# Peptides against a protein of PDB entry 5TUV, part 81

Target 1, 107 residues: chain A of PDB entry 5TUV
Amino acid sequence: KEVIDRLRYLKAEIEDLELKERELDQQKLWLQQSIKNVMDDSINNRFSYVTHEDICNCFNGDTLLAIQAPSGTQLEVPIPEMGQNGQKKYQINLKSHSGPIHVLLIN
Target 2, 107 residues: chain B of PDB entry 5TUV
Amino acid sequence: AQECQNLEVERQRRLERIKQKQSQLQELILQQIAFKNLVQRNRHAEQQASRPPPPNSVIHLPFIIVNTSKKTVIDCSISNDKFEYLFNFDNTFEIHDDIEVLKRMGM

## One batch from the design tools (peptide; made by RFdiffusion4, then SolubleMPNN)

Design b2_p16_5_s4 (from b2_p16_5, 9 letters changed)
Fold by OpenDDE base, seed 2:
Structure b2_p16_5_s4 (fold): chain B 107 residues (1-107), chain C 107 residues (1-107), chain A 16 residues (1-16)
Amino acid sequence: as target 1 above (107 residues)
Amino acid sequence: as target 2 above (107 residues)
Amino acid sequence: QLAARYRLSHLGLIPL
């Protein structure tokens, strides 16, 4: 009887947790859409940038490339493989579908 | 009972997923706040300067930052359609998204 | 090993 009661309790709790999880999933989707809407707002979009100084303050001692690309741009970083010359190839492949990609050299 | 144990495991699994989802939601909220703070900062700065920043002095979102050694040789090739970019590095690099940058900026 | 693939979004880099 105790085991049966425990089983019933656990099943009920799991059901409640399932509902909670679905609620969180919905909240996530809502928030993601909200973020998109906020960023796509004309005024916000106009001011959605960082400066060279901002980047320099975040990183020290290295060469920095700032690559601005439209949302949806695909980024591929292949596994470093040996090239024909015996050198490892370190690559970044970018493919945009909706606009130009802009590159700025920082430092 | 084995069934009870199985349900306990399931319960715990769901609890952990819920916790993770709650954390993810928090991160999204923080991202939105950071973005709003960025916009506010930039609006204020431009008001004080009475002009927008030069076009090539800012990095618009979304963007990524590629960090590599100063000794790294970087080669960039652009496709004919200008929507594909290939970066070649002779050494390793790190990639940081704009979300991470905003965090580092303290937004 | 698989190549790292991402999509840029308002949510940052999203693994693909």
Scores: peptide ipSAE 0.552, ipTM 0.905, DockQ to the pose 0.805
Fold by OpenDDE base, seed 1:
Structure b2_p16_5_s4 (fold): chain B 107 residues (1-107), chain C 107 residues (1-107), chain A 16 residues (1-16)
Amino acid sequence: as target 1 above (107 residues)
Amino acid sequence: as target 2 above (107 residues)
Amino acid sequence: QLAARYRLSHLGLIPL
């Protein structure tokens, strides 16, 4: 009797959790779309930038490259391989399909 | 009894997924708020300066920051249309996205 | 070992 009651309770709870999870999934999709819409707005897009000072305040003592690229740009970081001269090669590959990539040396 | 145990395991798994989804939603909300704060800051700054910043003094979203040692040698090859970039480093580097930068900025 | 691959988006770097 106790086991049967527990089973009934658990099944009901799992059903409620399924509904909650679906709700959260929908909220995530809507929020992601909202973020895209806000960032793509003409006025917001005009002011969607950071300054050199902003970047310098976030990082200290190193060489900083800022790479601006269109949304959808692909970034690949291969596993470091040994070059022909025995030196490890550290690489970043960028490929855009919708516009040019812009690179700035910050410091 | 075995069925009860199986359902309890499933219940716990679903609860953990829900918790993770809630955390992800919170992160997205914070991202949206940070972006709006950035836009507001920049609008105010340009109003005070009565002009937009110089083109090469700002980094437009989306962007990434590459951080490496000051001693690191960086080579770059660029396609004619600037749609493809290949960076070569003689040492290790770190990559940070714009979301992380906005967090570090306190937006 | 696989190379790390990402896509830039309004949500930051998204693993591919």
Scores: peptide ipSAE 0.551, ipTM 0.907, DockQ to the pose 0.808
Fold by OpenDDE base, seed 4:
Structure b2_p16_5_s4 (fold): chain B 107 residues (1-107), chain C 107 residues (1-107), chain A 16 residues (1-16)
Amino acid sequence: as target 1 above (107 residues)
Amino acid sequence: as target 2 above (107 residues)
Amino acid sequence: QLAARYRLSHLGLIPL
């Protein structure tokens, strides 16, 4: 009797959890689209930038490169391997499809 | 009962997934808030200055920050169409996206 | 380690 009641309760709870999970999935999708819309807005886009000072305040002591690229740009970091001169290769590959890439030396 | 145990395991799995999705949703919310705060800050700053910032003084979203030692030698190769960039480093580096930067800025 | 691949987006770096 107790087992049967527990089973019934668990099944009902799992069903409720399924509904909750679907709700969260829909909310995520909605919010992702909302973010895209907000960022694509002409006015927001005009003001969607950070300054050199902003970056310098976030990082200390090292060389900082800022790379601005269009949305959709692909970034690849290959596995480091030995080069011809015996030096390990540390690389960043960027591929843009819709516009130019801009590089700024910050620090 | 075995069935009860199975359902309890399933219940726990679903609860964990829901928790993860809730966390992801909160991160998206914070991202949107951070972006809106950035835009608001920049709009206000430009209003006070009565002019936009110099073109090369700001980094437009989306962007990434590459952080490496000051001793690191960096080479950059650009394709003819300027859509492909290859960065070579003689040492390790870190990559940070604009979302992380906005977080560090306290947006 | 495997090569890391990402796409820049309005949501930051998205793993590919």
Scores: peptide ipSAE 0.566, ipTM 0.907, DockQ to the pose 0.781
Fold by OpenDDE base, seed 3:
Structure b2_p16_5_s4 (fold): chain B 107 residues (1-107), chain C 107 residues (1-107), chain A 16 residues (1-16)
Amino acid sequence: as target 1 above (107 residues)
Amino acid sequence: as target 2 above (107 residues)
Amino acid sequence: QLAARYRLSHLGLIPL
């Protein structure tokens, strides 16, 4: 009896959780579209930038590269492997399909 | 009993997924707010200066920041159209996206 | 392990 009641309770709860999960999925989709629309707006796009000072205030003591690329640009970081000279290879590969990539040395 | 246990495991998995999705949704909301704040800041700044910033003084979204030691040697190969970049580092590096940067900026 | 791959977007870096 207790087991049967527990089973019924669990099944009902799982059903409710499924509904909640679907609701969250829908909300995410709407919000993602909203963000895209906001960022694609001509005025917002014009002012969608940070300064060198902004970046320097966020990071200290290291070499900073700022890489600006079009949305959709692919970034690949291969697993470090030993090079021919016995040094590990640390790499970043970028590939854009819609526009040029811009690199700025911040410090 | 075994069926109850199986459903309890499923329930827990669903609860965790929901929690994760709720967190992700909150992050998206914060991202949108941060972006709007950034745009407002920049619009106000340019209005006060009565001019836009120099083209190479700002980094437009989307972007990433690569952080590495000042001792790190960086080599870069660029395609003719600047659509493809290959970076080689002789040491480790960190990558941060624009979302993280905006967070660090307090946007 | 596999190489880390991402796509730049208005949502930041999205894993591929």
Scores: peptide ipSAE 0.559, ipTM 0.906, DockQ to the pose 0.832

Design b2_p16_6_s1 (from b2_p16_6, 5 letters changed)
Fold by OpenDDE base, seed 4:
Structure b2_p16_6_s1 (fold): chain B 107 residues (1-107), chain C 107 residues (1-107), chain A 16 residues (1-16)
Amino acid sequence: as target 1 above (107 residues)
Amino acid sequence: as target 2 above (107 residues)
Amino acid sequence: MSYTPSDQPFHFTLSY
């Protein structure tokens, strides 16, 4: 009797959770579209930038590269391996298929 | 009894997924807020200055930031069409997207 | 998103 009641309760709760999950999925979709619309707005797009100062303040004392690349650009970091001089090689590979990549040095 | 245990495991799994989705949704909300705040800041700044910033002083979204030590030697190989970039670093680095940068900016 | 080189290769597609 107790087990049967527990089973019924759990099944009902799982159904409620399923509804909640679907609600969240819809909210995510809506919000993603909202963000896209906001970013694609001509006025917002005009003002969608950061300054060199903004970037430098986030990363004090570092050498900074700003990479601007088309959507769909592939970024790859292979596993660091030992170089010829005995130090590890760290690499970034960028490959675009739709347009040129632009890189800025920020210092 | 075993069925109850199975359902309890499923319930817990669903609860965890819901929690993850809620967190992801919150991040999206924060992204939208950060972007709107950025736009508002820039609009206000340009209004006060009565001019746009110099073209070379800003980085338009979207972008990626690579930061590394000022002592890091960076070598870059670029394809003729600028569709492919190979960066070689003699030390480690960090990669951050524009969302992370906006967070660090306090947007 | 933030990343540092690790023992695993990293692949990311820029999506805006």
Scores: peptide ipSAE 0.454, ipTM 0.896, DockQ to the pose 0.769
Fold by OpenDDE base, seed 2:
Structure b2_p16_6_s1 (fold): chain B 107 residues (1-107), chain C 107 residues (1-107), chain A 16 residues (1-16)
Amino acid sequence: as target 1 above (107 residues)
Amino acid sequence: as target 2 above (107 residues)
Amino acid sequence: MSYTPSDQPFHFTLSY
């Protein structure tokens, strides 16, 4: 009796959780679309930028590269392996399939 | 008994997924707020200056930032069509998306 | 998203 009651309770709770999860999934999709709409708005798009100062303030004293590439661009960072000279190789590989990549150097 | 245990595991699994999804939704909300704040800031700044910033003085979203020490030597190989980039660093670096940058900006 | 080179290769597709 107690086990049966527990089973019934758990099944009911799981059903409620399933509904909640589906609700959250829908909310995520809605919110993602909302963000896209906001960003695609012509007025917002006009002002959707940061300054060099903004970036420099976030990373004080660093060398900075700003990469602007088309959607679908592949970014790869291989494992930093030792090179022939014994130096670790830190690399970034970028490959676009739809358009040119633009890189800005910020000091 | 065993069925109860299985359902309890399933319940916990779903609870964790729900928690994760709630957190993800929160992040998306914050992203949207940050973007709106950025737009508002830039609109206000341009209104005060009575002009837009110079084209090469800003970085339009979306973008990726690579930051590394000023001492890091960076070599770059670019394909003729600029579809492929190979960066070589003699030291480690960090990669950040525009969302992360906006967070660091306090937007 | 933030990333530093690690013991695992990093593969990311830019999706805006």
Scores: peptide ipSAE 0.451, ipTM 0.895, DockQ to the pose 0.745
Fold by OpenDDE base, seed 1:
Structure b2_p16_6_s1 (fold): chain B 107 residues (1-107), chain C 107 residues (1-107), chain A 16 residues (1-16)
Amino acid sequence: as target 1 above (107 residues)
Amino acid sequence: as target 2 above (107 residues)
Amino acid sequence: MSYTPSDQPFHFTLSY
């Protein structure tokens, strides 16, 4: 009898959790669409930028590159390996299929 | 009973998944707030300056930031159409998306 | 998202 009661309780709770999960899924979808709409708005898009100062304040003293690339651009960082000259290689590979990539040196 | 144990495992799995979804939803909310704050800041700044910033002084979203030591030597190979970039660094670096940058800016 | 080079390759598709 205790096992039967526990089973009934667990099944009821799982049903409630299923409803809650579906609610969260819908909320996420709605919020993602909301963010997209806000960012695609012409006025918001006009003011959707950061300054060089903003970036420098986040990374004081560093050399900074800003990369602007089309959606779908592939970014790859291979495993750092020893080069032929004995120096460790650190690399970034960018490949766009839809448009040019733009890179800015900030400092 | 085995059935009871199976349902308890399922219950726990669903609870953890819900927790993760709640966290992801909160991050999306923060992203939207940060973006709205950025737009408001820039609108106010341009109103006071009575002009937009110079085009080469700002970085429009979306973007990625690469930061490395001031001492790091960076070599870049670019395809003729600018669809492919190969960066070589003689030292390690960090990559940050625009969302992370906005967080660091305090937006 | 933040990343530093590691002993594992990093692959990312920019989706805006």
Scores: peptide ipSAE 0.439, ipTM 0.894, DockQ to the pose 0.740
Fold by OpenDDE base, seed 5:
Structure b2_p16_6_s1 (fold): chain B 107 residues (1-107), chain C 107 residues (1-107), chain A 16 residues (1-16)
Amino acid sequence: as target 1 above (107 residues)
Amino acid sequence: as target 2 above (107 residues)
Amino acid sequence: MSYTPSDQPFHFTLSY
């Protein structure tokens, strides 16, 4: 009886958790759509920018690159490997399939 | 006993997924708030200045930021169509999306 | 999202 009761309890709890997970999935979908709608609004889009000063203040003293690329652009960072001269290779590979990539030097 | 153990493992797995999804939802909410705050800030700033910012002084969302030391040497190879970029750095760097930047801005 | 080069390769697709 004890094992059977435990099994029944666990199954019922798992069912409740399934409902909760589905609820969260729906909330995520709704929120993602809401964000998209807000960002796509013409007025919001007009004001959806940061200044060079904003970026510089976030990364004080660093060299900064701003990358603007089409949706679907692939960004890859290979594992740093030693070069021929013993220097580690740090790389970023960008590949777009739909349009040109734009890169800005901020400072 | 084995069936109980299997269900307990499944229960725990679901609980962890739910926790992760709850965290992700919270982040999305914060993203939306940050974006709205950004828009509000910019609208107010332009109203006070009675002018839009200079075109080359702002970075429109979405974007990615790469930051590295001022001493880092950056080499960039660009395809003819600007669909592919290869960046070589002689030192490490950091990559941040616009969401992270807005967080750092305190939006 | 923030990333620094590590012992694991990093792949990201820009999705707007």
Scores: peptide ipSAE 0.447, ipTM 0.896, DockQ to the pose 0.763

Design b2_p16_6_s2 (from b2_p16_6, 8 letters changed)
Fold by OpenDDE base, seed 5:
Formats: sequence, structure tokens, C-alpha cells
Structure b2_p16_6_s2 (fold): chain B 107 residues (1-107), chain C 107 residues (1-107), chain A 16 residues (1-16)
Amino acid sequence: as target 1 above (107 residues)
Amino acid sequence: as target 2 above (107 residues)
Amino acid sequence: MSITPSDKPISLTLSK
């Protein structure tokens, strides 16, 4: 009796959780679409930028590269491997399919 | 008994997924707010200045920031069409997306 | 998101 009741309870709870999860999935989807629409708006796109000052204020003391690339650009950071001279190689691979990549040295 | 245990494990798994999805949704909301604030800031700034910023003084979204030591030697190989970049560093680096930058800016 | 080279390969797609 207790086992049967527990089974019923758990099944009902899981069903409720499934509904909640689906609701969250839908909310995420709609929000993602909303963000896309806002960012793709011509006026918003015109003002979708940060300044060199903004970047400098966020980071200090280091060399800063700003890499502006179109949406869909692929970024790969492989596991550092030992080079021929025994030095670890640190690498970034970028590949764009929809436009050129622009790199700025901030400092 | 075994069925109850299986369902309890499943229930817990779903609860954790829901928690994760709730967190992700909150992050998306913050991203949208940050973007809107950025646009408003820039629009207001340009209105005050009565001109757009110089083209080389701004970085349009989407972008990433790479920060590394000032002592780091960076080698860059670029494809003919500038669609592909290969960066080699003799030391470690950090990559930050535009979302993180907006957060650091307090947007 | 902050990324540093690690023992795990990282693959990202930039989004606008």
C-alpha cells in the first residue's frame, strides 16, 4: 500500500516537473528570439558597440585584443601542446563564414 | 521498491535540470537588459556629442576580448579573405565574451 | 564567459 501510494505520488510529481520544464524551454526560446529581434533592429544595431574606454576600464595591466566577428564565427581553443622546443603552445583559431574578422589592439 | 528508487532518482534529476534552466533564463534576461542599456547609453552619448564616435574608437557586437600579459608574444596568421585567423601565444591568455564585458561595464 | 586554455578543448560560436 505504501509503495503503491509512493509510486503514484512520484509519477504525478514527475508529470508536474515535466510541465514546468517545458514551460521553461518555451520561455527560453521566446526570450532568445526576442534578444535576436532586438539586436537585429537597425537602430539598435547602429548603437550596439562598446568603446575603447569601456574595454580599458574593464581590464587593466594586460595586452588586450578586441576581436570583432560576425555571428556564427567559430572559435577554437585547443588543448595546449608541447612545441618543438618544449614550450607549450597556446592557440586560438577563428573561422568566420559570413564576413571578415576585425582585430584591434587596445593596449 | 526498486521502481520507487528509480523514480526518485529521475525526480531529482529533473529538479536539477529545472534549476539549471531557471538560472540560464535569468542570465538571458540580464543579457537583454544589458544590451538595451548599452544602446540607450550610446544613443544618448551621440545625441550629446551631436556626432557618432570615430569608427576606430568603437567595437561593435559581437566581439570577444583576449587579455594576456604584456610580455606575451602574439603571432597571428590571417587567411587571404580575412575569414580565418590563427593566433599563437607563447603564454596563456584569457578570453572574455561581449556579455561578460557588458556585465563588467555595469550595464 | 571567461575562457582559459585547459585540459579540455573549447569550441564556441559567437552570437550577436
Scores: peptide ipSAE 0.277, ipTM 0.885, DockQ to the pose 0.910; fails the geometry check
Fold by OpenDDE base, seed 4:
Structure b2_p16_6_s2 (fold): chain B 107 residues (1-107), chain C 107 residues (1-107), chain A 16 residues (1-16)
Amino acid sequence: as target 1 above (107 residues)
Amino acid sequence: as target 2 above (107 residues)
Amino acid sequence: MSITPSDKPISLTLSK
């Protein structure tokens, strides 16, 4: 019967999809670890930087702050609140646990 | 049959999830490629120049870029150890991670 | 990824 055949087909396909999903999950984990290894390499780390020119070429017309911080640094952007003069307060909170934060004004 | 319909819905759900995972995996691959290209570019540039760039001329990963209007007033409070920063803006801003910057750079 | 202040607080962790 057509319904029975369709059910069998769908069940088989779902099983194959489950296998595919697990494969993708494993690939993701592997790649994430690979990325970490590449970035933690001493030579790669030495050359892991962009220039002022690079940043300026990516953005135009605004004030730019470049904030370099160690891995694990926490960044928080609270909901803007009204100040005493009725002006909204926009904030960025940064907390590093492993090293100092460096800020550069760009263009 | 209802069972067939249920399985078809499940199949579609799994297909969409797999599609999302494939997209995420591709993104990670591109991130790794971009990073490797950045390192290669910088290594080559320093070899040609026979020296590293000035320390204050580059932004080391990981970093973020904050862009805001040129009219925006920015105040910064820094802890004694420079591990904690509080930025106050009188207007809205945008934050971009280093991954996005590398993409914009065409890496 | 681009982030703008919104009606929801944002918390991120920088990583390599």
Scores: peptide ipSAE 0.275, ipTM 0.886, DockQ to the pose 0.893; fails the geometry check
Fold by OpenDDE base, seed 3:
Structure b2_p16_6_s2 (fold): chain B 107 residues (1-107), chain C 107 residues (1-107), chain A 16 residues (1-16)
Amino acid sequence: as target 1 above (107 residues)
Amino acid sequence: as target 2 above (107 residues)
Amino acid sequence: MSITPSDKPISLTLSK
């Protein structure tokens, strides 16, 4: 029946799509490794920074905090909750395991 | 018939995932390019200046930028070893990663 | 990417 033929076609196509998806996954893996290698290079690492001017040019009119933290640092932003005083609590939690966190106020 | 419909839905889902993965790959490529451009810029700048920038004048990757209103009150609790930070805000804020900053910088 | 606290809970790991 036509339905049977359609089923076969769809199954075959899905299989091809699975192959394509796996190919993309592999490409992502290789690219991620490449990025890691580039960023971990000692020379590149030495020059992997931005200036205060760079940041100021990206944002306007606000208080800016720059938080530099080691790779692997955990960042948590909980859902704002109402405090006991009726004020919503907005917070950021940071936890590093490999080094100190550095915070700069940029104004 | 129902099986055909189910497979067609699955086919579409897979196609969308593939499209998303393709976009993600492009983003990774752009990230790598941006990083390389940043490094090149900084290397050239330091060569011209014949010195590195002052340590506290730059923000090393990885980092995040927190922007909030000038009226926002920010409190920070820090551990003795500077491995844990708790920021409290009396108003909302935005967090931007270094990747976004590099994009905004035009890297 | 931009993150606001008004969104869903966020858990991130910073990386290079």
Scores: peptide ipSAE 0.282, ipTM 0.885, DockQ to the pose 0.874
Fold by OpenDDE base, seed 1:
Structure b2_p16_6_s2 (fold): chain B 107 residues (1-107), chain C 107 residues (1-107), chain A 16 residues (1-16)
Amino acid sequence: as target 1 above (107 residues)
Amino acid sequence: as target 2 above (107 residues)
Amino acid sequence: MSITPSDKPISLTLSK
């Protein structure tokens, strides 16, 4: 009796959890679409930027590069390897398909 | 019973997935709020200044920030495909996405 | 997200 009751309880709970998980999946989908719509809005796009001051306030004591690129740009950071001169090579590879990449030296 | 144990494992698995999905959803909400706050800030600032900021004074989304030591030598090369960029560093660096920057800005 | 060079290659796509 106890085992049967426990089984029924667990099965019912799992069913409820499955419904909850599907609800969250749907909410995520809607929110992702909402974010895209907000960011793609022409007015919002016009004001979707940060300033040099903003960046300087976030980071201290280093050289800062700001790299702006179109959505969909691919970024690769390969494993550091020894160069021909014996120096380790640290690299960033960027590949854009839809527009130019802009680089700003902040400090 | 073994069947009860199996269902309890499944229940726990589903609970963990739900928790993860809830966290991801919250993160997306925060991102949207941060973006909206950024837009409002910039809109207000431009209204007060009665002009848009100079083109080279702002970084438009999406972007990344690369920070490295002031002693680091940075070389940039553009491939034959003008949309491909290669950055070479003689030392290590850090990359931060725009989402992290907005968080650090307190948006 | 903060990324540093590591023993594994990193691949990302910039998006809004």
Scores: peptide ipSAE 0.268, ipTM 0.888, DockQ to the pose 0.907

